# Peptides against a protein of PDB entry 2AUS: the designs that were tried, part 44

Target 1, 323 residues: chain A of PDB entry 2AUS
Amino acid sequence: ADIKREVIVKDDKAETNPKWGFPPDKRPIELHIQYGVINLDKPPGPTSHEVVAWIKRILNLEKAGHGGTLDPKVSGVLPVALERATRVVQALLPAGKEYVALMHLHGDVPEDKIRAVMKEFEGEIIQRPPLRSAVKRRLRTRKVYYIEILEIDGRDVLFRVGVEAGTYIRSLIHHIGLALGVGAHMAELRRTRSGPFKEDETLVTLHDLVDYYHFWKEDGIEEYIRKAIQPMEKAVEHLPKIWIKDSAVAAVAHGANLTVPGIVKLNAGIKKGDLVAIMTLKDELVALGKAMMSTQEMIERSKGIAVDVEKVFMPRDWYPKLW

## One batch from the design tools (peptide; aimed at target 1 L206 D211 Y224)

Design b2_p19_5_s4 (made by RFdiffusion4, then SolubleMPNN; its pose is not in this set)
Fold by OpenDDE base, seed 3:
Structure b2_p19_5_s4 (fold): chain B 323 residues (1-323), chain A 19 residues (1-19)
Amino acid sequence: as target 1 above (323 residues)
Amino acid sequence: SWFDELLEKSKKYYEENRL
């Protein structure tokens, strides 16, 4: 998520009509909810699916989806995409995750040995998914980006860990315990980050959502519920972006592939096959798609399919057809 | 249910903190 991407301008004269679309900060409250993502603090106890069902009941919604399962006992950052934004969770599934974990050791180990062994788990690790996972129990490599030991109290080790999507912290702790020679288990786990969503002022509880919904529906106060819901564009901040002409927006919103002439600006370092976000010049999410060209090819070519459009988010009527 | 208990707590909190 923290990768600064250079922006290459292809058309410096491209303007946008201020009357077209709905920029993320200018959506009416109902429209903001329809295109929203909640940075939920998931409580321990319920499943991620139960929590999504509760959010739908609280906010009177037909559809919602979460940006990556947390186990029942795991608390913390669970992005929940609402209504028309529900499919944006596909952008969050591959995103890196951060956790704070409490590991309990099954024997006494010198602190220096704990620190040394845990540092060896930074980098690529081989994991086997748990039996209860819906994922086939194939051996898979996962990246551990960093391990930061926060506290060591005898047999209890509190640590922060940044990991590739789908890394099982329970399995990591089990392997650390084996490497230490005493064994270990995961006592507690909290997710502190899921891609662009982190523990910040946007993190809200299920309790907050009930209160804020009541303030809106009973008192007409929109401020709290508006603040509690992020625009769907937040869920794609970590993706490479392509910004398109106003004249290309309606075609893409109808499911047409993005062609090279429609590009105004784009991030550097896009490779063929990358998941990319197609944006308006007002930073509205039009669609997600697969890059069919590199950044360099999109700059150098005058024609061709730049992006195979997979998921449209923008309504067809926000921008006029200019073809 | 845990959800119904949450709604009750939240309604009470809302009533107590109504602006």
Scores: peptide ipSAE 0.018, ipTM 0.461, DockQ to the pose 0.872
OpenDDE base, seeds 1, 2, 4, 5: peptide ipSAE 0.006, 0.008, 0.016, 0.006; ipTM 0.406, 0.399, 0.566, 0.410; seed 4 fails the geometry check

Design b2_p19_6 (made by RFdiffusion4)
Pose (drawn by RFdiffusion4):
Parts: C-alpha cells; structure tokens; sequence
Structure b2_p19_6 (pose): chain A 309 residues (1-127, 142-323), chain P 19 residues (1-19)
C-alpha cells in the first residue's frame, strides 16, 4: 500500500490560481471539519458503529463514517471520515492494514515450529492476502506478532487457522490495529477524550488550534492511492458531475491500469473526486481525448472552482 | 481551567456510554 508512486508530468506549464479552493491544510476551521478525517485510537469496548455515533455527538456532526470495521474488543487505528468527506473511506479499501495480535496457543508447541508455521501463512488465505507476519515475542503459549493484511482480512480467522496448522488450536486473546492505509500511530492519532476536550477548547474558549490538529484533511485518506492531477479549468466540470476527460490532465502517477481506483486532485493537491481509471497512465499521456476516469464520488463543492457564465 | 475541562470531558464520555 505504501509504495511511493512515480509522478509523470504531461503539462509542465499548468498553474493554479490561489483564488480558487484552498490548500488542504489551510481550510477555515468549519470547512476543515466538513472535509476532515479523524485518525482515532478506538478504545476496547464499543462497536465501531457506536464510536462513530459518539463522535457525531461530540462534534455535533450530521454525518460520519469509519474506514474498516474493528470489532468491539479491538483497539487501534479507526479512520473516521466526517461530514462531506464521509465516503472518502472508500479510498482505504485498496490500501492494506496492519495489526499487532496476541495469540494464545491451546497447547505447547516448540518456538521453532511456531515461527516456521506462522511464516507459511504469508501470501494468500481463504476465509484475502497476508503481506507479512512478524513474530515479536513468544512466551510459552503466548505469541505476540505483527501482521500486515489486505482490507477485509479477519485476523481472528487467521489465528484460528494457525491453530489448526499447529494442531494444538489457537485463540486470539487481543488485537490492535496499528495501520489502516495511510493512517498509523503517529502524531495524528487521537482519543475520544482528546476529541471532546479539544472541541470544548474551540466552542467554549475559542481556540481552534487543538481541534484542528485532531482532524486531518480528507486528502490524508488518499495518500496511498494513485492520483491524477487536473487543470483548474477541468475541476469545475468534474465538480459538477462530468467524468474526467484526458485534456484536463496535468500530471499523474505511473502504474495506473484500467479499472484502478484513482483520486482526482487539483493542482493544490485537494481531493476533487474518486473514480475508476478508464485508461492506463501511458494511454492518458499519448491520447488527446476520451474519458480518462469514470467518476464515482465527487467531494469538492461546486463553489471552489466555479463555472462562470 | 485545564483540569476542569478534563473532568467535564470524562463526564460527557460517561454519559454517552450510559445511552
């Protein structure tokens, strides 16, 4: 998921006018929230659905959604997209996820076999692909390990299968997500407590700095997604519901294949929309016309890059 | 002032959990 993609510039002269839109990290606080995402450290106990409901109540929001469900007892990274950016969590499906898990073996197994068996579970699995498994600690029947997986991978099922392969049986004692696409345990990971307090600092004390840092621009959700940057003049047509045509492309990532989920970006690096690529990168470079992206969801409001009559 | 905000945040989270 976190492979740095090469950028290919087709129109080296394209410029963006600062009058239109906003750099993503410079939105007025209300707009920042309307188009924001929270990198939330979900506490054990509540369901992911309940956590989102609490967040809507805390931030007095109309809409919100999480990216990748965590079960009630699972803690860790839970991206929560807000308001207008609610559906941006779609951008996380192609990106992977990472967990730290504690596996309790129902029988004694030599460490040698445990490491050997765990390694064999990398690759593909049926319940999804397991990118990597790293054993952190093996203390008796307790195995602490880090695992990277494709989205929708049920870790409980993976541990159960490891138990079967070992014949002794296995139980998942605990699980914590450490990565969900571009969201990880860094300075942007916040708790529900921080969110409530920072909201009070803003609405009661008039200080926006803390609630601002607790909420990320929605563009964070597409950091690991192939991108196509378009001209200022092309943004309006897309923002108004049109698919993206090739003439509007300024630069794009290498490796885009037909059918890939892509992010359409302004030259300010703001998220305009998510869509499916109808052409490859090379076809987008060589062709002068045609629909480059079948737009599935538009995020940018019509007001930022307006059509003028 | 910071302590009072922290206590208020804990109370608000407790009320949400009770609902």
Amino acid sequence: ADIKREVIVKDDKAETNPKWGFPPDKRPIELHIQYGVINLDKPPGPTSHEVVAWIKRILNLEKAGHGGTLDPKVSGVLPVALERATRVVQALLPAGKEYVALMHLHGDVPEDKIRAVMKEFEGEIIQRKVYYIEILEIDGRDVLFRVGVEAGTYIRSLIHHIGLALGVGAHMAELRRTRSGPFKEDETLVTLHDLVDYYHFWKEDGIEEYIRKAIQPMEKAVEHLPKIWIKDSAVAAVAHGANLTVPGIVKLNAGIKKGDLVAIMTLKDELVALGKAMMSTQEMIERSKGIAVDVEKVFMPRDWYPKLW
Amino acid sequence: SWEEHSEKAEEELEELEEE

Design b2_p19_6_s1 (made by RFdiffusion4, then SolubleMPNN; from b2_p19_6, 11 letters changed)
Fold by OpenDDE base, seed 3:
Structure b2_p19_6_s1 (fold): chain B 323 residues (1-323), chain A 19 residues (1-19)
Amino acid sequence: as target 1 above (323 residues)
Amino acid sequence: REAERRERAAEELARLAAE
């Protein structure tokens, strides 16, 4: 999520009409909810599906989806995409995750040895998915980006860990325990980050959502519920972006593939096959798609399909048809 | 400009509710 991407400008003269679209910060409250994502603090106990069902009930919503399952016992950052934004969770599934974990050791180990062995688990690890996962139980490589030991109290090790999507912290702790020679298990787990969503001022509880919805519906105070819901564009901040001209927006919103002449600016380092976000010049999410060209090919070519559009988010009427 | 934006948003919300 923290990869700074250079922005390459292809058309420096491209302007946007301020009358077209609805920039994220300019959506009326009802429209903001329709294109929203909640940074939910999931409590321990319920499933991620039960929590999504409760949010739908609390906020009187027809549709919602979550940005990656947390186990019932696991608390913390669960992005919940609302209504028309529901499918933006596709952008969050491949995103890196951070956790704080409590590991309990099954024997006494010197602190220096704990620190040394845990540092060796930074980088590539081999994992076998658990039985309960929808993933085939084949050995697979995963990246551990960092391990930060927060506290060691005898046999209890509190640590922060940044991992590639679909890394199993329970399996990591089991392997650390084997490497220490005493064995270990996961006592507690909290997710502190899911891509662009982290523990910050935007993190809200189910109780907060009840209160904030009440303040809006009964007292006419929209401020709290507005702040509790992030624009769907937040859920794509970690993706490479392609910004398009106003005349291309309506075509993409109708499900047409993005062609090279529609590109105004783009991030560096896009590869063929990457998931990319197609944006307006007002930073509105138009669609998600698969890059059919590299960044370099999108700069050098005058024509061709740049992005295979997989999922449209923007309504068809926000921008005029200019074709 | 804000009135026109609210009107367009109301029309869009009405359309979204009819789908």
Scores: peptide ipSAE 0.255, ipTM 0.834, DockQ to the pose 0.027
OpenDDE base, seeds 1, 2, 4, 5: peptide ipSAE 0.005, 0.005, 0.000, 0.012; ipTM 0.367, 0.332, 0.326, 0.478

Design b2_p19_6_s3 (made by RFdiffusion4, then SolubleMPNN; from b2_p19_6, 10 letters changed)
Fold by OpenDDE base, seed 5:
Structure b2_p19_6_s3 (fold): chain B 323 residues (1-323), chain A 19 residues (1-19)
Amino acid sequence: as target 1 above (323 residues)
Amino acid sequence: REEERRRKSEEILEKLLAE
């Protein structure tokens, strides 16, 4: 998620009409909710699915979805995409995650050895999905981006860990325990990051949502519920982006593939097959799609399909048809 | 384990709905 992507400009003369669309900061509250994502602090106890159902009840929503399952006992960052934004969760599922974990060792180990062995788990690890996972129980490689030991108190090791999506921290701790020769288990786990969503001022509880919805519906105070909901564009900040001409927006919003002439600017490092976000010049999410060209091909070519459009988010009427 | 989990989940929901 932290990879800064260079922006390559193809058309430095391209302008956008300020009357078209609804930039993330200019949505009326009802529209903001329809295209929103909550950075939820999931409590321990409920399933992620139960929590999504509760949010739908609290906020009187027809549809919502979460950006990646947290186990019942696991707390912390659960992105919940609302209404018309629900499908944006597909961008969050493959995103990197961060956790704070408490590992309990089953024997005494010198602190220096704990630190040395845990450092060896930075990089590629081999994991098998747990029995309860809907994922086929095949051995697979996962990346551990970093391990930061926060505290060691006897047999209790508090650490921060950044991981590839679908890395099982419980399994990681089990393997660390085996490598230490004493065994270990996961005592506590909190997710502190899911792609662009982290522990910050945007993190809200279910109680906050109850209160903020009440303030809006009964007292007419929109401020709190507006701040509690992020624009759906937040959920794609970690993706490579392609910004398109105003004249291309309506076509893409109707499900047409993005062609090379529609591109104004794009991120460097796009490969064929990558998930990309198609954006307006006002940073509105139009669609998600599969790159059919590399960044270099999109620069060098004058024509062809740049993106196979898979999921449209923008309403068809926000931009005029110019074809 | 699942019954205890459900009970704790229901307790959270009841608190949320009582507000």
Scores: peptide ipSAE 0.240, ipTM 0.872, DockQ to the pose 0.056
OpenDDE base, seeds 1, 2, 3, 4: peptide ipSAE 0.156, 0.115, 0.110, 0.121; ipTM 0.847, 0.825, 0.825, 0.828

Design b2_p19_6_s4 (made by RFdiffusion4, then SolubleMPNN; from b2_p19_6, 9 letters changed)
Fold by OpenDDE base, seed 2:
Structure b2_p19_6_s4 (fold): chain B 323 residues (1-323), chain A 19 residues (1-19)
Amino acid sequence: as target 1 above (323 residues)
Amino acid sequence: MEEERRKKAEEELARLAAE
């Protein structure tokens, strides 16, 4: 999420009508909720599905979905997409994750050896999914982006780890323990990041949501519940973006593929087959789709399908039909 | 502008509730 993507401008004269759409910061509270994502601090104990069901009851919602399962015993960052935003979770499932883990060693190991061996687990690792995973139990490669040791207290090792989506920290700790020669297990695990969602001022508890919903419904105070819910556009911040003309928005909102003439600006480094976010010039999410061209092809070509539109989020009437 | 946006949002919410 922290990679600043270069923005290439294709049409520097393109303007947007301020009367069209609903920019993320200008949605009335009820509409903000319909297109919202909660950065939830999941408590230890419940499943991610139970927590989503509780949020639906607390906020009186029909639909919600989470951006990637946390085990019952695991706490921390669980993005929960609401109502019309529910399907934005597909952008979060493949996103990188960060955790803080407590590893307990089953024997005494010198600190220098702990540090040296844990450094060898940065990079590509081979994992087998656990028995309870819906994923086929085939061996697969996963990336460990970094390991940062925070504290070593005898047999207890506290560390931060950045990983590719679907890396199992419990399995990583088991393999570290084997490499140390004494064995190890995962004592505690907290997720500190899921793509663009992290531990920051937007992180809220289930108790916060109860209180904030009460303040809105009983006292008429919307400020707290408004701050507790992020716009759905937050859930796509880590994706490469393509910004489109006002005249192209309604077509894409009707499920038409994005053609090259509709592009105003785009991120550098888009490859054919990448998941991309199609945005308005007001940074509203129109749709998710598959890039059919690279960034370079989208610049050089005058025509053709740039993005195969897979999922529309914007309603058809937010922008007028201009075709 | 805010009042027009509120009215348009109410119309949108009414449509979403009818689906």
Scores: peptide ipSAE 0.210, ipTM 0.816, DockQ to the pose 0.028
OpenDDE base, seeds 1, 3, 4, 5: peptide ipSAE 0.185, 0.242, 0.186, 0.091; ipTM 0.798, 0.833, 0.800, 0.667; seed 3 fails the geometry check

Design b2_p19_7 (made by RFdiffusion4)
Pose (drawn by RFdiffusion4):
Structure b2_p19_7 (pose): chain A 309 residues (1-127, 142-323), chain P 19 residues (1-19)
Amino acid sequence: ADIKREVIVKDDKAETNPKWGFPPDKRPIELHIQYGVINLDKPPGPTSHEVVAWIKRILNLEKAGHGGTLDPKVSGVLPVALERATRVVQALLPAGKEYVALMHLHGDVPEDKIRAVMKEFEGEIIQRKVYYIEILEIDGRDVLFRVGVEAGTYIRSLIHHIGLALGVGAHMAELRRTRSGPFKEDETLVTLHDLVDYYHFWKEDGIEEYIRKAIQPMEKAVEHLPKIWIKDSAVAAVAHGANLTVPGIVKLNAGIKKGDLVAIMTLKDELVALGKAMMSTQEMIERSKGIAVDVEKVFMPRDWYPKLW
Amino acid sequence: SIFEKHAAEAEARFQEAIA
């Protein structure tokens, strides 16, 4: 997921006018929230659905959604997209996820076999692909390990299968997500407590600084997604519901294949929309016309890059 | 600081919000 993609510039002269839109990190606080995402450290106990409901109540929001469900007892990274950016969590499906898990073996197994068997579970699995498994600690029947997986991978099922392969059986004692695409345990990871208090500081004490840092621009959700940057003049057509045509492309990531989920970005690096690539990168460079992206969801409001009559 | 000023009531606000 976190492979740095090469950027290919097709129109080296394209410029963006600061009058239109906003750099993503410089939105007025209300707009920042309307188009924000929270990198939330989900506490054990509530369902992911319940956590989102609490967030809507805390922030007095109409809409919100999470990216990748965590079970009630699972803690960790739970991206929660807000308001207008609610559907941006779609951008996380192609990005991977990472967990730290505690596996309790129902029988005694030599460490040698445990490490050897765990390694064999990398690659593909049926229940999804397991990118990597790193054993952190093996204390008796308790195995602490880090695992990177494709989205929708059920870790409980993975541990169960490891138990079968070892014949002794296995139980997942606990699980914590450490990564969900670009969201990880860094300075943006916040708790529900921080969210409630920072909201108070803003609505009661008039200080926006803390609630601002607790909420990320929605562009954070597409950090690991292939991107196509378009001219200012092309943003309006897309913002108004048109698919993206090749003439509007300024630069794009290498490696885009037909059918790939892509993010359409302004030259300010704001998220305009998510869509499916109808052409490859090379075709987008060589061709002068045609639909480059079948737009699935528009995020940018019509007001930022307006059509003028 | 703002954290010291609101520390005694922070948990109460949290419980009320998630009720």

Design b2_p19_7_s1 (made by RFdiffusion4, then SolubleMPNN; from b2_p19_7, 11 letters changed)
Fold by OpenDDE base, seed 5:
Structure b2_p19_7_s1 (fold): chain B 323 residues (1-323), chain A 19 residues (1-19)
Amino acid sequence: as target 1 above (323 residues)
Amino acid sequence: SLEEKYKSVREERLKEALA
């Protein structure tokens, strides 16, 4: 998520009409909710699916989806995409995750050895998915981006870990315990980050959502529920972006593929096959799609399909048809 | 305050929404 992407400008004269669309900060509250994502602090106990069902009841919603399962006993950052934004969770599923974990060792190990061995688990690790996972139980590589030991108290090791999506922290702790020679298990786990969503002022509880919904519905105060819901564009901040001309927006919103002439600016380092976010010049999410060209090809070519549009989010009427 | 107004009914409303 933290990869700074250079922005290459292809058309420096491209302007946008301020009357078209609904920028993320200028949506009426009902529209903001329809295109929203909650940074939920998931409590321990319920499944991620139960929590999504409860949010739908609390906020009187028809549809919602989560940005990556947390086990029942695991708390913390669960992005929940609402209504028309529900499909944006597909951008969050492959995003990196951070956790704070408590590992309990099954024997005494010198602190220096704990620190040395845990540092060896930074980088590529081989994991087997748990039996209860819907994923085929094939061996797979996963990246551990970093391990930060926060505290060591005898046999208890509190640590922060940044990982590739679908890394099993329970399995990591098991392997660390084996490498230490004493064995270990995961005592506690909290997710502190899911792509662009982290523990910050946007993190809200189920209790907060109940209160904030009633403040709006009973007292007419929308400020709290507005702040509790992030715009769907937050859920794509970690993706490479392509910004398009106003004249291309309605076509893409109708499900047309993005062609090279529609591009105003784009991130560097897009490869063929990458998931990309198609944005307006007002940073509104139009669609997600698959890059059919590299960044370099999108710069050098005058024509052709740049993005195969897979999922449209923007309503068809926010921008005029200019064709 | 809004917090004081809603604090007394919060748990009941949550229970109703989660039922």
Scores: peptide ipSAE 0.178, ipTM 0.855, DockQ to the pose 0.930
OpenDDE base, seeds 1, 2, 3, 4: peptide ipSAE 0.067, 0.112, 0.085, 0.148; ipTM 0.784, 0.816, 0.795, 0.839

Design b2_p19_7_s2 (made by RFdiffusion4, then SolubleMPNN; from b2_p19_7, 13 letters changed)
Fold by OpenDDE base, seed 4:
Structure b2_p19_7_s2 (fold): chain B 323 residues (1-323), chain A 19 residues (1-19)
Amino acid sequence: as target 1 above (323 residues)
Amino acid sequence: SLEEKYKSVRDERYEAAVA
C-alpha cells in the first residue's frame, strides 16, 4: 500500500467539467453512505459476517461486504463496504495485511535466538491453509514483508507482522515455535492494517456507528457519520490507477471497456492482468477492471482495449454521453 | 454533550442491533 506509484501523463491538456460527477469530498451524506467504506474496529467474539449484518442494521442498509475475514477471536481493522460500494472489497481482498500478534512459547528460549529465528521468517514462506479455510488446502508460498518484535517478556513475544493476503498468522506462529524447538501458539491477534485501511482517526467501533447514526437521524448532525464513513475511493488507493477523459466516463459507466484514447494519465508499473482502478480526473472511482496492456503499451499504442471493465461503480448519469 | 444525551440508550440500541 505504501508504494508511491509514479503518474505518467498522456494528455496534459485534458480538462474536467466541475459540474459533472460527485467528487469523494463533495457527496451529499446519503450518497456518501451509498458509496462508503467503514474502517471498522471489529470486536473479538463475532464473525466478520455477523459484524457486517450488524452494520447493515445500525445504518439501515440493504447491502454490505467486508474487505477480508477476521476470525471471531481476532479484533481490529475490518473494512466494510456499503451499498453501491459493496463490490469494492474485491480490491481489498488481495491487499497486504498487518497484524500485531502475541505469541506464547511452550518453553524458555534465549531472546537472541527468538530474534534470530523470527527474522528468518521474513520473505517467502510455505503455508498450508487451515482446515476451516474455504481456500483449497494446497501448499502455497506467501510473503512475509516484515516482522518487528515489539516486546519479549519471558515466553510471551509481542510482534508486528506485515504479510501477503491470505497468510495465516496462526500457522506462522506455529512454524516459528517449531523452529525455536519448543513450540508456540497464538495467544492474541489484532489486525492493524488492511491495504489502505489502518489504525488511525478513521477507525470506528460499532458503538460509534450507533451513536453517529442517531446524531444524524435524531439531531440532524451529519458530521460524525460523514467522518465515520470513508469514500469508496479509499478502498482503491493501493491499486494502480488509470485516469480517463470526461468523454470516456459515461461509456465505462455503461460497462464499455476502456480504450487507449480515453486515457489521460496512468500509474507506472501496470502489467497485463493487473487489477486497476479506472478514475475520473476528479478522483472518482468509475470501475475496476483487468489491464489488457502494460503501462508502456498504453503509452505507446494509439488504439486498442486498455482495460477489460469487470465492476462498474459509478452511476450512468453522473457524466453525460459524449458519443 | 451528544455522548451524554445518547449514553442512556446507547447500550440498548447496540443490543438491538446485534440481536
Scores: peptide ipSAE 0.286, ipTM 0.883, DockQ to the pose 0.893
OpenDDE base, seeds 1, 2, 3, 5: peptide ipSAE 0.179, 0.256, 0.152, 0.213; ipTM 0.805, 0.857, 0.820, 0.827

Design b2_p19_7_s3 (made by RFdiffusion4, then SolubleMPNN; from b2_p19_7, 10 letters changed)
Fold by OpenDDE base, seed 1:
Structure b2_p19_7_s3 (fold): chain B 323 residues (1-323), chain A 19 residues (1-19)
Amino acid sequence: as target 1 above (323 residues)
Amino acid sequence: SLFEKYASIREERLRAALA
């Protein structure tokens, strides 16, 4: 479920100058692309890195990055951040994932037993990363948020699963098969969600991107490529947000840490150490950073470093220097 | 339509971009 976060207002009189910045809905097409994220339907076959390289060629881009590796044989939701937005993928790496998986059982099991055992795998599980993972092969816990059985056809079990980032569905299926006593393997896997990106009208193919790019470049029609690219702000929708004064924007855009006096409003439930998005009052992403205070501390304190700024996205000149 | 206009060359353009 999308975590709805309460918004606490510190300064209800804070206004923003409409002449400063570029809100996501007001970016010229070239600027929209420079600060864009594609919700790509990754085909089965290529690596996530190959697909990113292809997108750069299709769209004539210098830089791009993906919001979390899909294996070559795995299809579905692959967020691809473009150009100046490339680093926004760091917000997507820790985000929850959803998959639809086809599990094949190696023996006959009654449906009631399948359903009962699969329900027991909701919650904390222990996994060992596969050999191909860049992660050290140590046992670790991962959360399975939910398992929804879609269909059971004899030995084939189609299910939806929501998981913590870096949960291995292949390993989950192997353990389910062991618990059923017959063994199992993963026949098919599709990723249906990566944080705020899901299977919806924003999901596009490589073929769509080829068409849409040429509609723009050859026919001057930008609407298709504009719709195919989400603003980078989409990639941080799942994060807790802090909205800042216009007078604080340029300093943060220059890499200064956010101090408490710059805060206009913020989400409830921020903890020290959380990844947070620093936003303008026009919902423009300024930077990502680490919270150095809780929400409560940011409300009660008059001074101090609220956020350690890790990655700046906004250009330095969108807002005036007021320091 | 735009889709019809480019349908014949899409696969060639994709192949060229993927090369």
Scores: peptide ipSAE 0.230, ipTM 0.876, DockQ to the pose 0.902
OpenDDE base, seeds 2, 3, 4, 5: peptide ipSAE 0.071, 0.161, 0.183, 0.098; ipTM 0.653, 0.862, 0.869, 0.770; seed 5 fails the geometry check

Design b2_p19_7_s4 (made by RFdiffusion4, then SolubleMPNN; from b2_p19_7, 11 letters changed)
Fold by OpenDDE base, seed 2:
Structure b2_p19_7_s4 (fold): chain B 323 residues (1-323), chain A 19 residues (1-19)
Amino acid sequence: as target 1 above (323 residues)
Amino acid sequence: SLEEKYASVREERLRAALA
């Protein structure tokens, strides 16, 4: 998520009308909720689906969805997209994850050997999905981006791990235990990151959401619930972006594909087939789509379909039809 | 405080939302 992408400007004279749209920081509270994502601290015990159902009841919502399942016993970062933003969770499913895990060893191992063996698990690993997963139980590769040992206390190893989406930490710990020769199991697991969502000042509990909703509804204080809900644009921060002209916004909001003339600026390193976020010049999310061109092709070409629009988020009336 | 006012009813409201 922290990869700074270069921004290439294609049209340096493109301006935006301040009267059109609703920038993420300027939405009325009701509209902010309709286009919101909660960085939820999921408690241990409930399923991710139960927690989403509870948020819908707490906030009186018709729709919500989560940015990637946590097991019942696993706590921490669960992005929950609300109402009209519900479909933005598809951008979070492929995003990298970070966890803090407690591994319990089934025998005594010297600390130097623990550190050496755990370092060998950085990089590509082979995993099989667990029986409880809806995913087909075929062998697959996954990336471990980093392992950081936080503490070693006898047989207990506390560590931070950054992983590719759909890496099973329980399976990683099992294989580390086998490599150490004594065996191991996962005692505790907390998710500390899901793409752009992390443990920071935006992390909120179910208790916070109950309080903040009632502060707004009973006392007229919206500031707490406003801060507890992130704009849906947060959920696409990790994606490559394409910024479009005001004249192209309404067409894309109606489900038209983005053509090359509509592009004002774009991130470097877009490849054909990449998931991209189409943005206004006010950093409003218009749509998600599949890149039909590379960044280089979008710069060099004067015409053609740049993005196949898959999911529209912006209402059709925020920008005028200019065609 | 607002927090103290709502702390007294929070568990009941949460239980009602979780039911």
Scores: peptide ipSAE 0.234, ipTM 0.872, DockQ to the pose 0.841
OpenDDE base, seeds 1, 3, 4, 5: peptide ipSAE 0.205, 0.181, 0.166, 0.103; ipTM 0.864, 0.858, 0.850, 0.761; seed 5 fails the geometry check

